# Ledger of designs, part 165: peptides against a protein of PDB entry 5HDT

Target 1, 163 residues: chain A of PDB entry 5HDT
Amino acid sequence: MVVKTFMDMDQDSEEEKELYLNLALHLASDFFLKHPDKDVRLLVACCLADIFRIYAPEAPYTSPDKLKDIFMFITRQLKGLEDTKSPQFNRYFYLLENIAWVKSYNICFELEDSNEIFTQLYRTLFSVINNGHNQKVHMHMVDLMSSIICEGDTVSQELLDTV
Target 2, 163 residues: chain A of PDB entry 5HDT as posed
Amino acid sequence: MVVKTFMDMDQDSEEEKELYLNLALHLASDFFLKHPDKDVRLLVACCLADIFRIYAPEAPHTSPDKLKDIFMFITRQLKGLEDTKSPQFNRYFYLLENIAWVKSYNICFELEDSNEIFTQLYRTLFSVINNGHNQKVHMHMVDLMSSIICEGDTVSQELLDTV

## One batch from the design tools (peptide; made by RFdiffusion4, then SolubleMPNN)

Design b2_p30_1_s3 (from b2_p30_1, 11 letters changed)
Fold by OpenDDE base, seed 1:
Structure b2_p30_1_s3 (fold): chain B 163 residues (1-163), chain A 30 residues (1-30)
Amino acid sequence: as target 1 above (163 residues)
Amino acid sequence: MRPFGPSEEEWKKIKEYREKNREKYHSIFE
């Protein structure tokens, strides 16, 4: 699986990162972001999250429109965290853990539509958060939100008031 | 583009944790 390839890759694998760069770019195409299969979209999201992980601190995508599409896409996938009994929950957890640890959403601060992206993220997280989630899930959600708030010079006061 | 990511210390912890739990991570996508 492609998802396992990127999962096993680390930041120090320069030659491998170069080899798979074209694949990374291809995975962010509309073909995958708008794939009709929900499970495929989740796998794509996990791959994208790992792509941000292995290329950090450098962004593998530089187009503002593409970055917006990617993070809005990832945000939509996080809705799957609501059902803790789903067979796919561990993959949703993997996605959450990655974006919380890597702090990839922080790339969005320089985007014109950053407030929209962060607003949708927070709305989604508060929509799915519940007492059925274990401590690790809650911790990652808090870490994710806190990282954005702490670095958020450009985060609107309106968003902070809503949260 | 704006640089992003955890601190070097955090990266070390992440790498150690991921290596320690490698089999568990692989099982997620089996």
Scores: peptide ipSAE 0.724, ipTM 0.967, DockQ to the pose 0.878
Fold by OpenDDE base, seed 4:
Structure b2_p30_1_s3 (fold): chain B 163 residues (1-163), chain A 30 residues (1-30)
Amino acid sequence: as target 1 above (163 residues)
Amino acid sequence: MRPFGPSEEEWKKIKEYREKNREKYHSIFE
């Protein structure tokens, strides 16, 4: 399973990182980002999150348009956190945990559409956050939003007031 | 592109946690 391959990989896996680079690029293609199967899209999102983890601090993708597509895609997957009883919830949690820890969204600060990306992220998180989530979920959601607020130079007060 | 990621100390903790919970992580994708 591809998701397990990237999950087991770390930053020190230089040979593997080189070997799987083309696969990483392929996973960001429209074929996968727009895959009709919801479960496949979730797995793709988890893989992409791990790709950012593995290649950090270097951007695995450099195209502004592609980066926007990826993070808008990941943001859409986070909507799945709304159902804590879903059999796929643990995978949604994995995604959330990763992007919170890795701070991968912070790569978007240099993008001209960063505010759109962050706005959609915040709106999505606020739409799904509820008291049914355990402490870890809440922590990751807060950490994810806080890291963007604290490290960003493009997130205006107006944006924060709007979300 | 702008470098990103957690601090070195945070990376250490992440790696440690992920290693400790390796089987749990694998079970998520079974």
Scores: peptide ipSAE 0.729, ipTM 0.967, DockQ to the pose 0.888
Fold by OpenDDE base, seed 2:
Structure b2_p30_1_s3 (fold): chain B 163 residues (1-163), chain A 30 residues (1-30)
Amino acid sequence: as target 1 above (163 residues)
Amino acid sequence: MRPFGPSEEEWKKIKEYREKNREKYHSIFE
């Protein structure tokens, strides 16, 4: 499975990173982002998250429109965190943990539509957070939001108030 | 593009944690 390939890859895997770069680019295509299967979309999101992890501190995607599509896509997947009893919850957790640790959303500060992306992220996180989540989930959510707030010179108070 | 990511020290911890829990991570996608 492709998701396992990228999961096992590290930033120091230079040869592998070069080898799978084209696949990484292909995974961000509309074919995958708009895939009709919800489970496939989740796997794609996890894979994309690992792609950002592997290629950090540089993004392999350079198109602003594509980056927006990717992060809006990932944000939509985070909705699945709301059900802790879901059989796919661990995959949603994996996604959350990754984007929190990697701080991949911070790329969005360079985008013109950064406020839209961050707004949707915050709204999504607050919509899914509940008492059923354990401390680790809450910690990752807080870390994710805090990282954006701390580095965000463009994150206005108005943006936070709209959440 | 704007550089992103955790600090080197944080990366070290992430790598160690992921390696320590490698089997658990693999089970997520089985």
Scores: peptide ipSAE 0.727, ipTM 0.967, DockQ to the pose 0.885
Fold by OpenDDE base, seed 3:
Structure b2_p30_1_s3 (fold): chain B 163 residues (1-163), chain A 30 residues (1-30)
Amino acid sequence: as target 1 above (163 residues)
Amino acid sequence: MRPFGPSEEEWKKIKEYREKNREKYHSIFE
């Protein structure tokens, strides 16, 4: 499965990165971002998260509109963290872990619509976080939000106050 | 665009953890 391919790929895998570049680009297409199957969308999100991991610190996508679409898409998937008993929870956890570790959302600071993206992320995380989550989930959620806050400017601070 | 990502030290830990738990990660997507 494609998700395993990217999962196994490392930043130093230059040949593989080149080989699967086109696939990475296609995974960000509307076909996948707007796929009708929820499980497929989750897999796509995991792949996209790994693509950011693999290409870090370089942005794998450069179009501001595409980047916005991707992160809004990933944000929507994080809603699935709400049900800890879901058979797909581990995949949602994988997504959360990745974006927290990779700090991929931080490239959004360069986007005109960064405030919208971060606002939706915070609202989503706050909507799903609960005492049923284990310590690791909480830690990643906190780390994810903290990374954005710490690297943000005064505008980002003001945004947090209004969320 | 703006570079992103964890520090080098953090990357080392991430790589180690991911390698250590490789089979577990694969099981997530079976």
Scores: peptide ipSAE 0.729, ipTM 0.968, DockQ to the pose 0.885

Design b2_p30_1_s4 (from b2_p30_1 with P1M Y4F I14L E16K E17Y D19E Y28I)
Fold by OpenDDE base, seed 2:
Structure b2_p30_1_s4 (fold): chain B 163 residues (1-163), chain A 30 residues (1-30)
Amino acid sequence: as target 1 above (163 residues)
Amino acid sequence: MRPFGPSEEEWEELKKYREEKREEYHSIFD
């Protein structure tokens, strides 16, 4: 499965990175971002998270509109963290853990709509956070938000007030 | 585009962590 391909890939895998670059670009297409199957969308999100990990510190996506679509898409998937009893929870956890460690959302600071993206992220995280989550989930959520706040010279007070 | 990612030290930690979790990660997507 494609998700395992990117999962097993490292930043130092130069030959593989070049080989799968076109696939990485294709996974960000509307076909996948708007796929009707919820489970497929989650897998796509995990792939995209690993793509950012692999190609860091530079994303293979250069279109501002595409980057916005991707991170809004990933943000929507994070809603799945709300149910710790879901059979898909571990995949949602994988997604959260990845984007927290990689700090992939930080690429959005260059986007004109960065505030919209971060606002939706914060609202989503606060909407799903609950006492049923273990300490690791809470830690990743905090790390994700704090990384954005700490590097956010463009994070306005208005953004924080709207959360 | 703006560079992103953890520090070099954090990358090394991440690599070690992911190596330890490799089998677990694979099981998540079985």
Scores: peptide ipSAE 0.719, ipTM 0.965, DockQ to the pose 0.894
Fold by OpenDDE base, seed 1:
Structure b2_p30_1_s4 (fold): chain B 163 residues (1-163), chain A 30 residues (1-30)
Amino acid sequence: as target 1 above (163 residues)
Amino acid sequence: MRPFGPSEEEWEELKKYREEKREEYHSIFD
């Protein structure tokens, strides 16, 4: 599976990163971001999260519009965290854990629509967070939000007031 | 674009953590 390929890849694999660069770019296409299958979209999101991990501190995506599309897409997938009993929950957890550790959303600070992206992220997280989530899920949600707040000189006061 | 990512210390922790979780990670995508 493609998801396992990127999962097993690390930042030091320069030749491998070059080899799969075109695939990384292709995975961010509208074909995958708007794929009709929900499970496929989740797999795509996990791949994208790992792509940000292995290419950090940079990303192969250079278009601001594409970056916005990607993170709005990832944000939409995080809605799946609400059902802790879902057979797909562990994959949603993988996504959350990755983006929290990697701090990939922080690439969005230079985007014109950063406030929209972060607002949607926070709204989504607060909409799905519940007492059914274990401590690790809560920790990653807090880490994800706090990283953005702490580094967010460009984050609007309106967003901070909402949180 | 703005550089992103955890600190060097956090990267080392992440690498160790992911190595520990490798089999678990593979299992969730079986």
Scores: peptide ipSAE 0.732, ipTM 0.968, DockQ to the pose 0.902
Fold by OpenDDE base, seed 3:
Structure b2_p30_1_s4 (fold): chain B 163 residues (1-163), chain A 30 residues (1-30)
Amino acid sequence: as target 1 above (163 residues)
Amino acid sequence: MRPFGPSEEEWEELKKYREEKREEYHSIFD
């Protein structure tokens, strides 16, 4: 499975990063971002999260529009965290854990629509967070939001007031 | 574009953590 390929890849795997670069670009296409199958979209999101991990601190995608699409897409997938009993929950957890550790959303600070992206992220997280989540889920959600607030010199007070 | 990612110390922790979780990660995508 493609997700396992990127999962096993390290930032120092220069040859593999070059080899799978085209696949990484392809996974960010509208075909996958707008795929009708929810499970496929989740797998794509996990792959994209690992792609950001692998290429960090360098941006794997340079188009502002594409980056916006990707993170809006990932944000939509995070809604799947709402059901802790879902058979796919562990995959949603993987996604959350990755983006929290990697701080991949922080690349969005350079985007014109950064506030929109962060707003949607916060709203999504607040909509799904509940007492049924274990401590690790809560921790990653908090870490994800805190990283954006603390590291973002461009985070407006208006954004914080709106959320 | 602006560089992103955890600190160097956090990267080392992440590498260690992911190594420990490798089998678990594979299992969730079986």
Scores: peptide ipSAE 0.725, ipTM 0.966, DockQ to the pose 0.907
Fold by OpenDDE base, seed 5:
Structure b2_p30_1_s4 (fold): chain B 163 residues (1-163), chain A 30 residues (1-30)
Amino acid sequence: as target 1 above (163 residues)
Amino acid sequence: MRPFGPSEEEWEELKKYREEKREEYHSIFD
């Protein structure tokens, strides 16, 4: 699967990064972001997370509207973390772990709608967090939120009060 | 665009971690 291709790719794979750049761009299209199959959308989210990892620290997507769409899309996928007994939970965990370690959401600080994106992220995480999650899940959720707060010199107090 | 990502030290740790978890990650997507 394509997800394994990007999973195995590292930041120094210049030849592969060039080869799969068009595919990376295509995966962010509305065709995939609005795909009717829930399992496909999850796989797309995992691919996108790895794309941010591979191209970091540089943004693989430069359109503000596209970046907003992508992170709102990823945020919606994180709702799947609510069911720890789901057969797809490990894939949701993979997504959470990646975006927490890579700090990919931090690219949103320069977006005009950054507050909306972060608000939705926090609301989603708080809505899915439960006692069934192990310590690693909780850690990644906290790390994801705290990295935005700590590195966000542009994060408004209003946003923090809203959460 | 604003650069993003973990620190250089954290990147090295992440690379090591991902290498160790390679087979596990593949099994997640079997």
Scores: peptide ipSAE 0.722, ipTM 0.965, DockQ to the pose 0.897

Design b2_p30_2_s1 (from b2_p30_2, 11 letters changed)
Fold by OpenDDE base, seed 5:
Structure b2_p30_2_s1 (fold): chain B 163 residues (1-163), chain A 30 residues (1-30)
Amino acid sequence: as target 1 above (163 residues)
Amino acid sequence: MKTFARPEKVPSEEQLEIVKKLEEKIFNAF
């Protein structure tokens, strides 16, 4: 179980991190990012989030194009937060909690299309937030978006327009 | 726990004001 493998791994497991590096790279392939099953895509997103957690502060993905694909992919998965009654909601929550805590989107500051990625993230989060969400969800959303605001040197007008 | 935040980065007052606006929008929306 790939999902469980990365979920249970900590940041200090250097030997395991090295062992599963190839798997981490494989999970970012188009096969998984473009998988037709949305439940599979959610699991992939959770795995990717865990991979960023495990390898922080150094992402194992070095290609800017690949990183862009990954974060755009993760952003699309966050749309699933809207349905709080979904059987998969806990996994969406996990995804949100992880990326908020790890501040993985901060990696995007080195990307040319960082503004696009952040704007899409903010719009997605504001679009899915609803009365069914508890305070923890709200907190993670704020933490996630705040980390991006504070990490940059300046905030783009496009991003400001989303707030 | 290690994160992708830059330890040396200190947010400006403007950035903190934006965060406050964000908090107001999210926490007061419901």
Scores: peptide ipSAE 0.653, ipTM 0.951, DockQ to the pose 0.856
Fold by OpenDDE base, seed 2:
Structure b2_p30_2_s1 (fold): chain B 163 residues (1-163), chain A 30 residues (1-30)
Amino acid sequence: as target 1 above (163 residues)
Amino acid sequence: MKTFARPEKVPSEEQLEIVKKLEEKIFNAF
């Protein structure tokens, strides 16, 4: 139910955005980010991605530490893209598609640890890409990573070393 | 749809070159 709530919500629903703000904040708690169930974590990641979509361009999370935790968390979930035959692959695809389209990782440009976040993202994506992925997956990966390169101020050597 | 895009940022030639390398790595890897 919660997953569908955010998935179906649009950006123009100001009243709903206000109504569900507390839920959005709750989903970013350590309880969910460190949940022991991988399927739950995936759902949380998708919800967080949708939350960024809904509230764009104004993320409801303001704490730099919390934002770092969220994006490191989302990055870890992207490891699930490796198994293209997984029953949950479509959700992993959704996660990738969402973050690529919404450009939610752009929020990290203002974070002190942006380099760490982006480097980990790139390493993760390069580690999971394989022959089973179709062109759509490749496109989203390229789009995501290219946007970070093009819309950032500088590219660190560490990030360059991942390419 | 609104995004977190930074359209005011114009990529440098260096950044565009990096993107080319990235594209080559991904699209030509398989």
Scores: peptide ipSAE 0.684, ipTM 0.955, DockQ to the pose 0.906
Fold by OpenDDE base, seed 1:
Structure b2_p30_2_s1 (fold): chain B 163 residues (1-163), chain A 30 residues (1-30)
Amino acid sequence: as target 1 above (163 residues)
Amino acid sequence: MKTFARPEKVPSEEQLEIVKKLEEKIFNAF
């Protein structure tokens, strides 16, 4: 229910955005980020991605620690892109597509650990990409990583070493 | 659609060169 609620919501739904703000905050709790079920964690990641989409350009999460946890969490979920034959691949694709479009990782530039987050993201994407992926997956990966490269004032050597 | 990209941000030539390198790495890998 929660996943579909955010997935179907657009950026102009001001009344709904205000109404579901508390729900958005609860979805970033340790209960969901550390949920033992892998499929539940994927759904949570997709929902969080939708939350960023809906509230863009203003994320509802203000805590730097919470934001770090969220993006490290999302990065871990992207590992699921490796198996193109997985029953959940379409949701992993949705997650990738969303974060590429919304450029949600750009929020991380305000965090002290931005380079760590970006490096882990790049390493994850390079580790999962394979010959089973189509050009749409490749395009979203490039768009996601390129946005981060272009958004900063400079590119760290740590990040350059991943390219 | 609204995104988290800064509208005023203009990438440098160096950044664009890195993007080209990235594109080559991904699009020419398969």
Scores: peptide ipSAE 0.671, ipTM 0.954, DockQ to the pose 0.845
Fold by OpenDDE base, seed 4:
Structure b2_p30_2_s1 (fold): chain B 163 residues (1-163), chain A 30 residues (1-30)
Amino acid sequence: as target 1 above (163 residues)
Amino acid sequence: MKTFARPEKVPSEEQLEIVKKLEEKIFNAF
């Protein structure tokens, strides 16, 4: 199981990181990012989040266009946080927890379209938050957005308008 | 544990104020 493979891998597993590098690259292909099944896309997002965790602070994806696609993709998956009664909510929570902890979105500061990515992330999080979410979800959302605010040199007016 | 945060990055006063605003918005929303 590919999902479990990356989930169980730690940052110090150098031999395994090298072994599964090609698989990591393959998971970022359009085939997976544009997969028609939403549950598959969620699993892909979780795998990508784990890949960022494993390879931190050096993502295996170097193409700016590919990185933008990945983070826009992950952002779209976070919409699934809205339904707290969903059978897949725990995986959405895992995704949120991971990206907040790993601070993977900080990679986007290297991208020309970073402001667009961050703005979409913030708007998505604000749109899905509801009364069904517990304090842990709120904390992860705040941690994720706060880390981006603090990581940058300046905060764009567009991003400020979302807060 | 390694993250993608820049080492030794210190947030400005303005950034911290924005974070406070963000926290208020999220934690006081309900």
Scores: peptide ipSAE 0.670, ipTM 0.953, DockQ to the pose 0.867; fails the geometry check

Design b2_p30_2_s2 (from b2_p30_2, 13 letters changed)
Fold by OpenDDE base, seed 2:
Structure b2_p30_2_s2 (fold): chain B 163 residues (1-163), chain A 30 residues (1-30)
Amino acid sequence: as target 1 above (163 residues)
Amino acid sequence: MKTFARPEKVPSEEQLKIVEKLKDKIFNAF
């Protein structure tokens, strides 16, 4: 299982990282990013999050356009956090926890469209937060968004308007 | 564990203020 493979892989497994590099690249293809099944897309997002974790601090994706697509894709998946009673909520939580801890969105600092990416992320997170979310979810959201604010060079007015 | 953190970045006073605003919005939203 591809999902389990990346989930269980650690950062120090250099041979494994090299072995699965092609798989990591394939998972970022349009075929998976635009997959019609929402559950598949969620799994893809989790895999991508794990890929960033595994390869940190050196993402295997080098194309700015591809990176933008990936993070816009991950952002769209985070909409699934809204339904706290969903059978897939735990995976959405995992996705949030992962990206917050790994700080994968920091990769976007080097992208020309970083503002768009961050703005969409913030809007998405603020749109999905509700009474059903516990303190852990709140903390991960804060950690994620705070890192982007604190570790970025500048904060755009557009991003500020989301706060 | 390695992350994509940028520890060399020191947040400005303005950035810290924004974070506080963010925290207020999230933790006091309900």
Scores: peptide ipSAE 0.708, ipTM 0.960, DockQ to the pose 0.930
Fold by OpenDDE base, seed 3:
Structure b2_p30_2_s2 (fold): chain B 163 residues (1-163), chain A 30 residues (1-30)
Amino acid sequence: as target 1 above (163 residues)
Amino acid sequence: MKTFARPEKVPSEEQLKIVEKLKDKIFNAF
């Protein structure tokens, strides 16, 4: 299974990283990003998050448009955090934990549409947060959003309006 | 472990205030 493969891979697995590079690139295709199955999209998002982790600090995706698509896609998947009783919640948690720790959204600082991406991320996170979430979820959300604020150059008014 | 962190970036006072507002919103939402 592709998901398990990337999840178990570490950053020092040079031979494996090279071997699965093409697969990583294909996972960012429209076929997967627009897959009709919600569970498949979640798995794809987790794989993409792991890909960023594995290849950090260099993303294997170089196209600005593709990077935007990926992060907008990941952001949309984070909506699944709302239902804390979902059987898939642990995977949504993993996705959040991963992107917070890896700081993969920092890649977006180099994108022209970074403001749009960050604004959508913040709006999404604020929309899904509820009293069913524990402190760990809150911490990951704060870590993720705080890093974007602190490690960026300027904060747009649009982003400020989300806070 | 390597990340996409930007340790060279030092947050301004304004950025830190925004973070505090963010923390308040998240941790005190309920």
Scores: peptide ipSAE 0.705, ipTM 0.959, DockQ to the pose 0.904
Fold by OpenDDE base, seed 5:
Structure b2_p30_2_s2 (fold): chain B 163 residues (1-163), chain A 30 residues (1-30)
Amino acid sequence: as target 1 above (163 residues)
Amino acid sequence: MKTFARPEKVPSEEQLKIVEKLKDKIFNAF
């Protein structure tokens, strides 16, 4: 199981990381990013989040276009946080927790379209937050968005308008 | 554990104020 493989892998497993590098690259293909099954896309997002965790602080994806696609993809998946009663909510939570801890979106500062990515992320998070979310969800959202605010040299007005 | 944060980066006072605004918005929304 691909999901379990990356989920159980730690950052110091150098030999294993090298072994699964091609799989990591394959998971970022259009086949998976544009998969018609919503549950599959969620699993892909979780895998991608784990891949960033495992390879931190160096992402295995080198193409700026690919990185943009990945983070826009992950952002779209976070919409699933809205339904706290969903059987898949725990996986959405895992996704949020991971990207908040790993600070994977900080990779986007190297991208020309970083402002677009961050703005979409913030709008998405503010759109999905509701009374069903506990303080842990709130903390992860704050940690995620705060890391982006603090990591940059300046904060764009567009991003400020979302706060 | 390694992250994508830059250890040398120190947030400005302005950035920290924005974070506080963010915290207020999220934690006091409900």
Scores: peptide ipSAE 0.675, ipTM 0.953, DockQ to the pose 0.878
Fold by OpenDDE base, seed 1:
Structure b2_p30_2_s2 (fold): chain B 163 residues (1-163), chain A 30 residues (1-30)
Amino acid sequence: as target 1 above (163 residues)
Amino acid sequence: MKTFARPEKVPSEEQLKIVEKLKDKIFNAF
């Protein structure tokens, strides 16, 4: 229910955005980010990605610590891209497509731990890519990582070492 | 569609070179 609510919501739905703001905030709680069920965590990640899409360019999360937790959480979920035969692969693909399209990781430029977040993202993506992935996956990965390189002020050596 | 893009940022030549390296690594990995 919650998943589809955000997935189907438009950026121009101002009244709905305001209505569901509290729900968006609750989805970023430790209860969901540290949920023991892997499938639930994936759904949460997709919801969070959609929340960023809906509220772009203004994220509803303002706490630097919370934002770090969210993006580290999303990064961990992207590990699921490795198994292209998984029944959940389509959701992992959706997650990748969304974050690449929305450029939600750009929010991290304002965080002091941005280098850590980006480095973990790059390492994760490079670790999961395999010959089972098609060009669409490759394009989304490139778009995501290229935006972080090009739209940042500088590129750290640590990040460069991942490329 | 609105995104979190930073259009005010203009990538340097070095940044563009890194992107090319990235593209090569991803697109030509297999």
Scores: peptide ipSAE 0.695, ipTM 0.957, DockQ to the pose 0.910

